# Peptides against a protein of PDB entry 2L5G: the designs that were tried, part 19

Target 1, 41 residues: chain A of PDB entry 2L5G
Amino acid sequence: LSKEELIQNMDRVDREITMVEQQISKLKKKQQQLEEEAAKP

## One batch from the design tools (peptide; made by RFdiffusion4, then SolubleMPNN)

Design b2_p13_7_s3 (from b2_p13_7, 13 letters changed)
Fold by OpenDDE base, seed 4:
Structure b2_p13_7_s3 (fold): chain B 41 residues (1-41), chain A 13 residues (1-13)
Amino acid sequence: as target 1 above (41 residues)
Amino acid sequence: LEETLEELKKLLE
């Protein structure tokens, strides 16, 4: 792997992290909504 | 993790 290929792989991993973090955020928000709905009588 | 990867990119540039 060249230095440039390593940087390109890092850029790919950063994008994958950002996508997973956005998914986690959406899931946490949906979890909170379900918990709030379940706490209503 | 993103900050660590950005620091590593700067060391390679």
Scores: peptide ipSAE 0.089, ipTM 0.684, DockQ to the pose 0.084
Fold by OpenDDE base, seed 2:
Structure b2_p13_7_s3 (fold): chain B 41 residues (1-41), chain A 13 residues (1-13)
Amino acid sequence: as target 1 above (41 residues)
Amino acid sequence: LEETLEELKKLLE
C-alpha cells in the first residue's frame, strides 16, 4: 500500500460511512412512521 | 469518526 493508496482507501471508507449513516437515518424514520401508523386506531 | 479520518489524512499529507 502506497501513501496514495492508503489516502484513497480512507476516502472510500469515509464515503461508505456517510452512505450507511444516511441509510440508518432513512430506516429509523420509516420505523418511526410505521410505529406512529400502527398506534393510530 | 469523520473527524478522526480527516485528522489521519492530514497526518499522511
Scores: peptide ipSAE 0.086, ipTM 0.683, DockQ to the pose 0.084
Fold by OpenDDE base, seed 1:
Structure b2_p13_7_s3 (fold): chain B 41 residues (1-41), chain A 13 residues (1-13)
Amino acid sequence: as target 1 above (41 residues)
Amino acid sequence: LEETLEELKKLLE
């Protein structure tokens, strides 16, 4: 593993984190919408 | 975690 390969792996992991955080945010918003709809009489 | 990764990248450059 070269220094350049290590930096490239860190860039990949950073993008993967951002993508997972966006997915978590979308799922949390969908959860909240379902909870709000389930709380309606 | 993203800030820590960015700091580590700068230390490697």
Scores: peptide ipSAE 0.088, ipTM 0.684, DockQ to the pose 0.083
Fold by OpenDDE base, seed 5:
Structure b2_p13_7_s3 (fold): chain B 41 residues (1-41), chain A 13 residues (1-13)
Amino acid sequence: as target 1 above (41 residues)
Amino acid sequence: LEETLEELKKLLE
């Protein structure tokens, strides 16, 4: 791997992290919604 | 993790 290929792979990983964090945020919001609905009488 | 990736990019530049 060249230096440029390493930087490109790091930029790809950074984008993949951002996508996974957005998925985690959506799942946490869904979890909270399900917990709030389950707590209603 | 993002800070570590940015530091590693700077070391490669």
Scores: peptide ipSAE 0.087, ipTM 0.682, DockQ to the pose 0.085

Design b2_p13_7_s4 (from b2_p13_7, 12 letters changed)
Fold by OpenDDE base, seed 4:
Structure b2_p13_7_s4 (fold): chain B 41 residues (1-41), chain A 13 residues (1-13)
Amino acid sequence: as target 1 above (41 residues)
Amino acid sequence: LKETQEELQKALQ
């Protein structure tokens, strides 16, 4: 792996982390909505 | 809570 390939792999991983964090945020919001709906009598 | 977990799991698929 060249230094350039290592940087490209780092940039890829950083993008993948950002995508997973956005998914986690969306799922946490859905969980909170479902918990708020389930807490309504 | 259990139903919410099952719905969340369905929303993950």
Scores: peptide ipSAE 0.030, ipTM 0.474, DockQ to the pose 0.020
Fold by OpenDDE base, seed 1:
Structure b2_p13_7_s4 (fold): chain B 41 residues (1-41), chain A 13 residues (1-13)
Amino acid sequence: as target 1 above (41 residues)
Amino acid sequence: LKETQEELQKALQ
């Protein structure tokens, strides 16, 4: 891989990480809501 | 139960 290809791959991975982190945050919030509602009588 | 069902529906969307 050239230096330019490595930089492009890093930029791609950084975007993919950001997207996955946003998905994890959304899913954790949904999980917390379901756990909170399941704990109500 | 109703609230849990609504949150489950939102989670599946």
Scores: peptide ipSAE 0.027, ipTM 0.472, DockQ to the pose 0.016
Fold by OpenDDE base, seed 2:
Structure b2_p13_7_s4 (fold): chain B 41 residues (1-41), chain A 13 residues (1-13)
Amino acid sequence: as target 1 above (41 residues)
Amino acid sequence: LKETQEELQKALQ
């Protein structure tokens, strides 16, 4: 792997991390909605 | 209950 290939792989991983963090945020919001609904009598 | 089940199914997809 050249230095340029390593940098390109880092940039890819940083984008993948951002996408996963957005997915986690969405899932956490859905979980909170489900918990709030399950807490209703 | 039905709405919660549908939301759970949509969250797992």
Scores: peptide ipSAE 0.029, ipTM 0.462, DockQ to the pose 0.019
Fold by OpenDDE base, seed 3:
Structure b2_p13_7_s4 (fold): chain B 41 residues (1-41), chain A 13 residues (1-13)
Amino acid sequence: as target 1 above (41 residues)
Amino acid sequence: LKETQEELQKALQ
């Protein structure tokens, strides 16, 4: 792997991390909504 | 419980 290929792979991983973090945030919000609804009398 | 009470009340009318 050249230095340029390593930088390109780093930029790809940083984008993938950001996408996964956004998915985790959406799933946590959905989980909280379901827990709040299940806790209603 | 409140939704269940409202559903029961609607079923009795």
Scores: peptide ipSAE 0.007, ipTM 0.211, DockQ to the pose 0.007; fails the geometry check

Design b2_p13_8_s1 (from b2_p13_8, 12 letters changed)
Fold by OpenDDE base, seed 3:
Structure b2_p13_8_s1 (fold): chain B 41 residues (1-41), chain A 13 residues (1-13)
Amino acid sequence: as target 1 above (41 residues)
Amino acid sequence: EEALRELQRLLEE
């Protein structure tokens, strides 16, 4: 791995982390909506 | 029911 290939792999991993964090945020929001609906009488 | 169907779609992506 050249230094340039290592930097390119870091930039790819940073993009993949951002995408996974956005997915986790969407899933947490949907979990909260289901919990709020289940708490209604 | 809509929130459950949307959670299922997000788990299949």
Scores: peptide ipSAE 0.025, ipTM 0.503, DockQ to the pose 0.025
Fold by OpenDDE base, seed 2:
Structure b2_p13_8_s1 (fold): chain B 41 residues (1-41), chain A 13 residues (1-13)
Amino acid sequence: as target 1 above (41 residues)
Amino acid sequence: EEALRELQRLLEE
């Protein structure tokens, strides 16, 4: 791996982390909505 | 019901 290939792989991983964090945030928000609906009598 | 359907959709993506 050249230094340039390592930098390109880091930039890719940073984008993938950001996408996964956004997915986790969406899922947590939908889980909270489901828990709030289930807590209503 | 809608929140469950949307959670299922997001788990299948």
Scores: peptide ipSAE 0.025, ipTM 0.514, DockQ to the pose 0.024
Fold by OpenDDE base, seed 5:
Structure b2_p13_8_s1 (fold): chain B 41 residues (1-41), chain A 13 residues (1-13)
Amino acid sequence: as target 1 above (41 residues)
Amino acid sequence: EEALRELQRLLEE
């Protein structure tokens, strides 16, 4: 792997991390909404 | 119901 290929792989991994973090945030928000709905009488 | 359906959709993506 050239230095350029390593940078390209790093940029790809950074994008994948950002996408996974956004998914985790959405799932946590929906979990919280479900918990709040379940706590209502 | 809606929050559960949306959670399920996000788990299938």
Scores: peptide ipSAE 0.026, ipTM 0.514, DockQ to the pose 0.025
Fold by OpenDDE base, seed 1:
Order: structure tokens, then sequence, then C-alpha cells
Structure b2_p13_8_s1 (fold): chain B 41 residues (1-41), chain A 13 residues (1-13)
């Protein structure tokens, strides 16, 4: 692995992290909505 | 019900 290949792999992982963080945020928001609906009488 | 359907959709993506 050259230094350039390591940088390219890091940039790929950073994009994948950002996508997963956005998915986690959406899922947490939907979980909260489900918890709020379940707490209504 | 809608929030559960949306959660299921997001888990299947």
Amino acid sequence: as target 1 above (41 residues)
Amino acid sequence: EEALRELQRLLEE
C-alpha cells in the first residue's frame, strides 16, 4: 500500500462513516417517534 | 403504525 492508496482508503472510510451516521440519525428519530406514540394513552 | 412502517423501510435499505 502506497501513502496515496492509504489516503484514498481513508477518504472512502470517511464517506462510509458519514452515510452510516445519517442512517443512525434517521433510525433514532423514527425510534423516538415510535416511543412517543407508544407513550400516548 | 406509520413510524413502525418507516422504521422497517429504513432497515431494508
Scores: peptide ipSAE 0.026, ipTM 0.517, DockQ to the pose 0.025

Design b2_p13_8_s2 (from b2_p13_8, 12 letters changed)
Fold by OpenDDE base, seed 5:
Structure b2_p13_8_s2 (fold): chain B 41 residues (1-41), chain A 13 residues (1-13)
Amino acid sequence: as target 1 above (41 residues)
Amino acid sequence: KEALEELQKLLEE
């Protein structure tokens, strides 16, 4: 791997991390909504 | 429940 290929792979991984973090945030928000709905009588 | 249907869609992707 050249230095340029390593930088390009890092930039790709940083984008993939951002996408996964956004998915985790959406799932956590939906989990909270389900917990709030389950706590209603 | 809308939140459960939307979780099911995300787990099928």
Scores: peptide ipSAE 0.023, ipTM 0.435, DockQ to the pose 0.025
Fold by OpenDDE base, seed 4:
Parts: C-alpha cells; structure tokens; sequence
Structure b2_p13_8_s2 (fold): chain B 41 residues (1-41), chain A 13 residues (1-13)
C-alpha cells in the first residue's frame, strides 16, 4: 500500500463512518417514535 | 405503522 492508497482508504473509511452514524441516528429516532406510538392507547 | 415501514426500509439498505 502506497502512502496515497492509505490516505484514500482513510478518506473512504471517514465517509463510511459518517454515513453509518447518520443511519444509526435515523434508526434511533424511528425506534423512539415506534416506542412512543406503542405506548399510546 | 408508518414508523415501522420507515424502519424496515432503513434496515433493507
């Protein structure tokens, strides 16, 4: 792996982390909404 | 029901 390939792999991983964190945030909000809807009569 | 369908879509991605 060249230094350039390592930097490109880091930039890719940083983007993938950001995308996964956004997905986790969306899923947590929707889970909370389902829990709140299930708690209503 | 709507929130469940949205969760299912997000889990299928």
Amino acid sequence: as target 1 above (41 residues)
Amino acid sequence: KEALEELQKLLEE
Scores: peptide ipSAE 0.023, ipTM 0.449, DockQ to the pose 0.026
Fold by OpenDDE base, seed 3:
Structure b2_p13_8_s2 (fold): chain B 41 residues (1-41), chain A 13 residues (1-13)
Amino acid sequence: as target 1 above (41 residues)
Amino acid sequence: KEALEELQKLLEE
């Protein structure tokens, strides 16, 4: 791998991490909404 | 119910 290929691979992984973190945040918010609805009498 | 339907869609993708 050239230095340029390594930088391009890092930039790709950083974008993939950001997308997965956004998905985790969305799932956690939906889980919380289900827990709040289940806690209503 | 809406949050369950949205979680089901995310698990089917």
Scores: peptide ipSAE 0.022, ipTM 0.436, DockQ to the pose 0.024
Fold by OpenDDE base, seed 2:
Parts: sequence; structure tokens; C-alpha cells
Structure b2_p13_8_s2 (fold): chain B 41 residues (1-41), chain A 13 residues (1-13)
Amino acid sequence: as target 1 above (41 residues)
Amino acid sequence: KEALEELQKLLEE
């Protein structure tokens, strides 16, 4: 791997991390909605 | 029910 290929791989991984963090945030929000619905009598 | 269906879709992606 050249230095340029390593930088390109870092930029890709940073984008993938951001996408996964957004997915985790969405899942946590939906989990909270499900828990709130389940807590209704 | 809607929140469960949306969680299921997100786990299948």
C-alpha cells in the first residue's frame, strides 16, 4: 500500500464510522420509541 | 408496532 492508498483507506473508514454512528443513533431512537410504547398500560 | 417494523428493517440492512 502506498502512502496515498493508506490516506484513501483512512478517509473511507472515517466515512464508514460516520455512517455507522448515524445508524446507531437511529436504532437507539427507535428502541426508545418501542420502550415508550411498551411502557403504556 | 411501527417502531418494531422499522427496527426489523434496519437490522436486515
Scores: peptide ipSAE 0.022, ipTM 0.446, DockQ to the pose 0.026

Design b2_p13_8_s3 (from b2_p13_8, 12 letters changed)
Fold by OpenDDE base, seed 2:
Structure b2_p13_8_s3 (fold): chain B 41 residues (1-41), chain A 13 residues (1-13)
Amino acid sequence: as target 1 above (41 residues)
Amino acid sequence: SEAEKELQELLEK
C-alpha cells in the first residue's frame, strides 16, 4: 500500500470506530431502559 | 449495512 492508501485506510477506520462507539452508546441506553423496566414490580 | 439493520431492529424492540 502507498502512503496515501494507508492514510485513506486510517480515515476509514476512524469513521468506523465513531460509528461503533455510537452503536455502543445506543445499545447501552437500550440496556438501561430494559433494566429499568425489568426492575418494576 | 446488514449489521446496522439488525441493530436498528434490536433498538425498536
Scores: peptide ipSAE 0.035, ipTM 0.560, DockQ to the pose 0.030
Fold by OpenDDE base, seed 5:
Structure b2_p13_8_s3 (fold): chain B 41 residues (1-41), chain A 13 residues (1-13)
Amino acid sequence: as target 1 above (41 residues)
Amino acid sequence: SEAEKELQELLEK
């Protein structure tokens, strides 16, 4: 890989990380909601 | 995938 290809791969990975972090945040929020609902009498 | 569809449905509820 050239230097330019490595930079392009880094930019792609940074975008993928951001997308996965957003998915994790949504999943954690849903997990908390389900735990709160299950804890209701 | 089927797993991605199931996850999406769960997140919309």
Scores: peptide ipSAE 0.031, ipTM 0.538, DockQ to the pose 0.026
Fold by OpenDDE base, seed 3:
Structure b2_p13_8_s3 (fold): chain B 41 residues (1-41), chain A 13 residues (1-13)
Amino acid sequence: as target 1 above (41 residues)
Amino acid sequence: SEAEKELQELLEK
């Protein structure tokens, strides 16, 4: 891999990490909502 | 993507 290819791969991985973090945040929010509904009498 | 569609369907339920 050239230096330019390594930089391009790093930029791609950074974008993929951001997308996965957003998915985790949405799933955690959904989990919290389900836990709050399950805790209601 | 198909994975994004499946995630969206899960969040809407």
Scores: peptide ipSAE 0.033, ipTM 0.553, DockQ to the pose 0.028
Fold by OpenDDE base, seed 4:
Structure b2_p13_8_s3 (fold): chain B 41 residues (1-41), chain A 13 residues (1-13)
Amino acid sequence: as target 1 above (41 residues)
Amino acid sequence: SEAEKELQELLEK
């Protein structure tokens, strides 16, 4: 791999990480909502 | 992707 290809791969991975982090955040929010609903008397 | 569609369905429930 060239230096340019390595940088391009890093940029790609950074975008993929951001997407996964957003998915995790949404899942955590859904989990919190379900826990809140389950805690209602 | 299919995984994103499944996630979307879960979030909408």
Scores: peptide ipSAE 0.035, ipTM 0.562, DockQ to the pose 0.028

Design b2_p13_8_s4 (from b2_p13_8, 12 letters changed)
Fold by OpenDDE base, seed 1:
Structure b2_p13_8_s4 (fold): chain B 41 residues (1-41), chain A 13 residues (1-13)
Amino acid sequence: as target 1 above (41 residues)
Amino acid sequence: SEAEKELEELLKK
């Protein structure tokens, strides 16, 4: 692994983490909406 | 990111 390849792999992983975190946030928001609708009498 | 900058600086040594 070159130093450049290590930096590129880090950038890739950082982007993948950001994408997964955004997906988790969207799923949590959907979960909260479903829980709120289910809690309505 | 900040971590990428720190890693890049360490790898320049």
Scores: peptide ipSAE 0.032, ipTM 0.572, DockQ to the pose 0.092
Fold by OpenDDE base, seed 2:
Structure b2_p13_8_s4 (fold): chain B 41 residues (1-41), chain A 13 residues (1-13)
Amino acid sequence: as target 1 above (41 residues)
Amino acid sequence: SEAEKELEELLKK
């Protein structure tokens, strides 16, 4: 890998991390809602 | 990122 390719790969990975973190946040919120609904008598 | 900026500065050398 050239230094340019390494930087491009870092930029890509940083974007992928941000996307995955946003997905995790959304899934955790949905999980909490489902747990709150399941806890209702 | 800061790591990318550091690598970009290393490319200019």
Scores: peptide ipSAE 0.036, ipTM 0.589, DockQ to the pose 0.091
Fold by OpenDDE base, seed 5:
Structure b2_p13_8_s4 (fold): chain B 41 residues (1-41), chain A 13 residues (1-13)
Amino acid sequence: as target 1 above (41 residues)
Amino acid sequence: SEAEKELEELLKK
């Protein structure tokens, strides 16, 4: 557990968070599209 | 990130 490894792990986690947030945004947009399509008669 | 930069500055001391 070097201090350098801690920074590298933090950078990795920040990248993973960013990727997950982008996935959530895409899924929310897809959900909205499906809800709008389901609301059409 | 900003937190990484702050940590890096602390590690230089």
Scores: peptide ipSAE 0.032, ipTM 0.574, DockQ to the pose 0.090
Fold by OpenDDE base, seed 3:
Structure b2_p13_8_s4 (fold): chain B 41 residues (1-41), chain A 13 residues (1-13)
Amino acid sequence: as target 1 above (41 residues)
Amino acid sequence: SEAEKELEELLKK
């Protein structure tokens, strides 16, 4: 791998991490909403 | 990232 290819791979991984973190945040919020609705009598 | 910027500066030399 060239140094240019390493930089491109780092950029790609950083973007993938950011996307996954945003997905986790959305799923956690949805989980909380479902738990709150399930806890209502 | 900062690491990517440092690597880009090294590649310009």
Scores: peptide ipSAE 0.035, ipTM 0.584, DockQ to the pose 0.088

## One batch from the design tools (peptide; made by RFdiffusion4, then SolubleMPNN)

Design b2_p14_1_s1 (from b2_p14_1, 12 letters changed)
Fold by OpenDDE base, seed 4:
Structure b2_p14_1_s1 (fold): chain B 41 residues (1-41), chain A 14 residues (1-14)
Amino acid sequence: as target 1 above (41 residues)
Amino acid sequence: DLKKLLEKKRKELL
């Protein structure tokens, strides 16, 4: 692994973190919607 | 914050 290959792998991991954080945000919003729907009589 | 950790590690490497 060159220093450049390690930096490129870090850039990949940063993109993967962004994707996972966006998925977590979507899932949290969906969870809240389902909890609000389940709380309706 | 994972992004801050990654940025710290990038700066340690440069």
Scores: peptide ipSAE 0.294, ipTM 0.792, DockQ to the pose 0.361
Fold by OpenDDE base, seed 5:
Formats: sequence, C-alpha cells, structure tokens
Structure b2_p14_1_s1 (fold): chain B 41 residues (1-41), chain A 14 residues (1-14)
Amino acid sequence: as target 1 above (41 residues)
Amino acid sequence: DLKKLLEKKRKELL
C-alpha cells in the first residue's frame, strides 16, 4: 500500500464509522421508544 | 473517540 492508498482507506473507514454511528443512533432511539412503551401500565 | 484517533494517524502520515 502506498501512503496515498493508506490515506484513501482511512477516509473510507471514517465514512463507514459515520454510517455505523448513525445506524447505532437510530437503533438506540428505537430501543428507547420500545422500552418506554413497554414500561407503560 | 475513534474519529479523533483516525485524524491523529492521518496527521502522522501527512
């Protein structure tokens, strides 16, 4: 791997992290909604 | 923070 290819791979990984963090945020919000609905008497 | 680690490593490479 050249230095340039390594930097390009780091940029790809940073984008993938952003996408995964957005998915985690969405799933956590959905989890919280389900927990709140399940906690209602 | 994983993004800060990647940024640090990017700066070490440049």
Scores: peptide ipSAE 0.296, ipTM 0.794, DockQ to the pose 0.342
Fold by OpenDDE base, seed 2:
Structure b2_p14_1_s1 (fold): chain B 41 residues (1-41), chain A 14 residues (1-14)
Amino acid sequence: as target 1 above (41 residues)
Amino acid sequence: DLKKLLEKKRKELL
C-alpha cells in the first residue's frame, strides 16, 4: 500500500466512524424517548 | 476519541 492508499483508507474509516456514531446517537435518543414514555403515569 | 486518534495518525503519515 502506498502512503496515499493508507490516507484514503483512513478517510474511509473516519466516514464509517461518523455513520456509526450518528446511528448510536439516534438509538440513544430513541431509548431515552421510550424510557420517558414508560415513566409517564 | 477514535477520530482524534485517526487525526494524529494522519498527521504522522503526511
Scores: peptide ipSAE 0.297, ipTM 0.794, DockQ to the pose 0.359
Fold by OpenDDE base, seed 1:
Structure b2_p14_1_s1 (fold): chain B 41 residues (1-41), chain A 14 residues (1-14)
Amino acid sequence: as target 1 above (41 residues)
Amino acid sequence: DLKKLLEKKRKELL
């Protein structure tokens, strides 16, 4: 693995982290909405 | 923070 291949792999992992963090944020918002809807009489 | 860890490791490689 060259230095350039290591940097490219780090850039890939950085994009994957961003995608997972966005998914977690969407799921947390959906969870909160479902909890707020379930708490309504 | 994973982003901060990656940034540090990138700077160590450059």
Scores: peptide ipSAE 0.300, ipTM 0.795, DockQ to the pose 0.352

Design b2_p14_1_s2 (from b2_p14_1, 12 letters changed)
Fold by OpenDDE base, seed 2:
Structure b2_p14_1_s2 (fold): chain B 41 residues (1-41), chain A 14 residues (1-14)
Amino acid sequence: as target 1 above (41 residues)
Amino acid sequence: ELKEELERRRKELL
């Protein structure tokens, strides 16, 4: 792996982290909505 | 944060 290929792999991992963090945020918001709906009388 | 760590490691390679 060249230095450039290593940097390209780091840029790929950064995009994958962003995508996973957005998925976690959406799932946490959906969990909170379900907990709030279940707590309504 | 994972992104801050990745950015530090990228700067160490440059």
Scores: peptide ipSAE 0.299, ipTM 0.794, DockQ to the pose 0.355
Fold by OpenDDE base, seed 4:
Structure b2_p14_1_s2 (fold): chain B 41 residues (1-41), chain A 14 residues (1-14)
Amino acid sequence: as target 1 above (41 residues)
Amino acid sequence: ELKEELERRRKELL
């Protein structure tokens, strides 16, 4: 792997992390919504 | 944070 290929792989991994973090955030928000809905009388 | 670690590693390569 060249230095350029390593940087390109880091850019790919950074995008993948952002996508996974956004998915985790959406799932956490949906979990919170379901917990709040289940706690309503 | 994992993105901060990647950014540190990227700067070490440059």
Scores: peptide ipSAE 0.300, ipTM 0.795, DockQ to the pose 0.356
Fold by OpenDDE base, seed 1:
Structure b2_p14_1_s2 (fold): chain B 41 residues (1-41), chain A 14 residues (1-14)
Amino acid sequence: as target 1 above (41 residues)
Amino acid sequence: ELKEELERRRKELL
């Protein structure tokens, strides 16, 4: 692997991390909403 | 943070 191919792979992994972190944030918000709705009498 | 580690490693390659 060239230095350039390594950098390109790191940039890909950074984008994948961003997408996963955004998915986790959305799922956590949805979980909180479901917990709040389930806690209503 | 995982992104900060990737940024450090990218700077070490440059």
Scores: peptide ipSAE 0.304, ipTM 0.797, DockQ to the pose 0.347
Fold by OpenDDE base, seed 5:
Structure b2_p14_1_s2 (fold): chain B 41 residues (1-41), chain A 14 residues (1-14)
Amino acid sequence: as target 1 above (41 residues)
Amino acid sequence: ELKEELERRRKELL
């Protein structure tokens, strides 16, 4: 692997991290909504 | 942050 191929792989991993962090954020928001809905009488 | 660590490692390769 060249340095350029390593940098390209790091850019791919950064995109994957962003996607996973966005998924975690969406799931946390949905969890909070479900907890708030379950706390309503 | 995991991204900050990745950016540090990227700068070390340049």
Scores: peptide ipSAE 0.303, ipTM 0.797, DockQ to the pose 0.357

Design b2_p14_1_s3 (from b2_p14_1, 12 letters changed)
Fold by OpenDDE base, seed 3:
Structure b2_p14_1_s3 (fold): chain B 41 residues (1-41), chain A 14 residues (1-14)
Amino acid sequence: as target 1 above (41 residues)
Amino acid sequence: KLKEELQKKREELL
């Protein structure tokens, strides 16, 4: 693998991390909404 | 952060 191929693979991994972090944020917001709805009398 | 570690490793390759 050239240095350029390694950098391209790092760019791919950085995009994948961003997508996973956005998914985690959406799931955490949905979890909080369900916990707040379940805590209402 | 994981992204900052990736950035450092990229700078080491340049």
Scores: peptide ipSAE 0.279, ipTM 0.792, DockQ to the pose 0.354
Fold by OpenDDE base, seed 5:
Structure b2_p14_1_s3 (fold): chain B 41 residues (1-41), chain A 14 residues (1-14)
Amino acid sequence: as target 1 above (41 residues)
Amino acid sequence: KLKEELQKKREELL
């Protein structure tokens, strides 16, 4: 792998991290909503 | 954390 190919692979991994962090944020918000709904009598 | 570590590794490569 060239230095440029390594940098391109790091860019790809950074995009994948962003996508996973956004998914985690959405799931945490859904979890909180379900917990708030389940706490209602 | 993970993005900051990736950025540090990029800077070490440049």
Scores: peptide ipSAE 0.276, ipTM 0.788, DockQ to the pose 0.360
Fold by OpenDDE base, seed 2:
Order: sequence, then C-alpha cells, then structure tokens
Structure b2_p14_1_s3 (fold): chain B 41 residues (1-41), chain A 14 residues (1-14)
Amino acid sequence: as target 1 above (41 residues)
Amino acid sequence: KLKEELQKKREELL
C-alpha cells in the first residue's frame, strides 16, 4: 500500500466512524424518548 | 476517542 492508499483508507474509516456515531446518537435519543414516554403516568 | 486516535495516526503518516 502506498502512503496515498493508506490516507484514502483512513478517510474512508473516518467517514464510517462518523456514520456509526450518528446512528448511535439517533438510537440513544430514541431510547431516551421511549424511557421518558414509559415514565409518564 | 477513536477519531482522536485516527487523527494522531494521520499526523504520524503525513
């Protein structure tokens, strides 16, 4: 692998991390909403 | 954090 191919792979991994972190944030917000809705009388 | 580790590895490569 060239230095350029390694940088391109790091860019791909950074995008994948961002997408997964956004999915985790969305799921955590939905979990919190469901827990709050279930705690309402 | 994973992004901070990836950034450090990029800086080591450049």
Scores: peptide ipSAE 0.275, ipTM 0.787, DockQ to the pose 0.370
Fold by OpenDDE base, seed 4:
Structure b2_p14_1_s3 (fold): chain B 41 residues (1-41), chain A 14 residues (1-14)
Amino acid sequence: as target 1 above (41 residues)
Amino acid sequence: KLKEELQKKREELL
């Protein structure tokens, strides 16, 4: 791998991290909503 | 954070 190919792979990984962090945020919001709905009598 | 570590590794390559 050239230095440029390694940087391009890092850019790909950074995009994948962003996508996973957004998925985690959505799942955490859905979890919180379900916990709040389950706490209602 | 994982992004900050990745940025640091990119800067070490430049």
Scores: peptide ipSAE 0.280, ipTM 0.791, DockQ to the pose 0.361

Design b2_p14_1_s4 (from b2_p14_1, 12 letters changed)
Fold by OpenDDE base, seed 1:
Structure b2_p14_1_s4 (fold): chain B 41 residues (1-41), chain A 14 residues (1-14)
Amino acid sequence: as target 1 above (41 residues)
Amino acid sequence: ELEEKRQKKHKELL
């Protein structure tokens, strides 16, 4: 693995982390909406 | 849309 391949792998992992964090945020917002809706009489 | 289904179920249980 060249230094350049290691940097490219880091950039890929950082993008994957960002995508997973955005997915978690969207799922948490959907969960909260469903919980708020389920708590309404 | 889900809230209208809940209101129908709640009205059937009271």
Scores: peptide ipSAE 0.017, ipTM 0.369, DockQ to the pose 0.011
Fold by OpenDDE base, seed 5:
Structure b2_p14_1_s4 (fold): chain B 41 residues (1-41), chain A 14 residues (1-14)
Amino acid sequence: as target 1 above (41 residues)
Amino acid sequence: ELEEKRQKKHKELL
């Protein structure tokens, strides 16, 4: 792996991490909304 | 927080 390939792989992993973190945040917010809706009479 | 560690690694690789 060249230095350039290592940088490209780092930038790819950083984008993938950011996408997964955004998905986790959206799922946690949806879970909280469903829990709040289920707790309403 | 993760971004500072990434920028540090990027700078060490450059």
Scores: peptide ipSAE 0.053, ipTM 0.636, DockQ to the pose 0.233
Fold by OpenDDE base, seed 4:
Structure b2_p14_1_s4 (fold): chain B 41 residues (1-41), chain A 14 residues (1-14)
Amino acid sequence: as target 1 above (41 residues)
Amino acid sequence: ELEEKRQKKHKELL
């Protein structure tokens, strides 16, 4: 791997991390909504 | 829709 290929692989992993973090945030918000709806009588 | 099913189950348990 060249230095350029290593940087490109890092940039790809950083984008994948950001996408997974956004998915986790959306799932946590949906979980909280379902828990709040479940706690309402 | 989920709320109607919950209210129905709650009425069956009381």
Scores: peptide ipSAE 0.017, ipTM 0.345, DockQ to the pose 0.011
Fold by OpenDDE base, seed 3:
Structure b2_p14_1_s4 (fold): chain B 41 residues (1-41), chain A 14 residues (1-14)
Amino acid sequence: as target 1 above (41 residues)
Amino acid sequence: ELEEKRQKKHKELL
């Protein structure tokens, strides 16, 4: 693996982390909405 | 920040 291949692999992992963090944020907001709707009488 | 650590590591690899 060249230095360039190691950098490309790092940039790929960083993009995958960012995508997963955005998915977690969306799922947490949806969880909160469902909990708030379930708590309404 | 995680981004600053990544940018530092990237600059050390070049």
Scores: peptide ipSAE 0.053, ipTM 0.636, DockQ to the pose 0.222

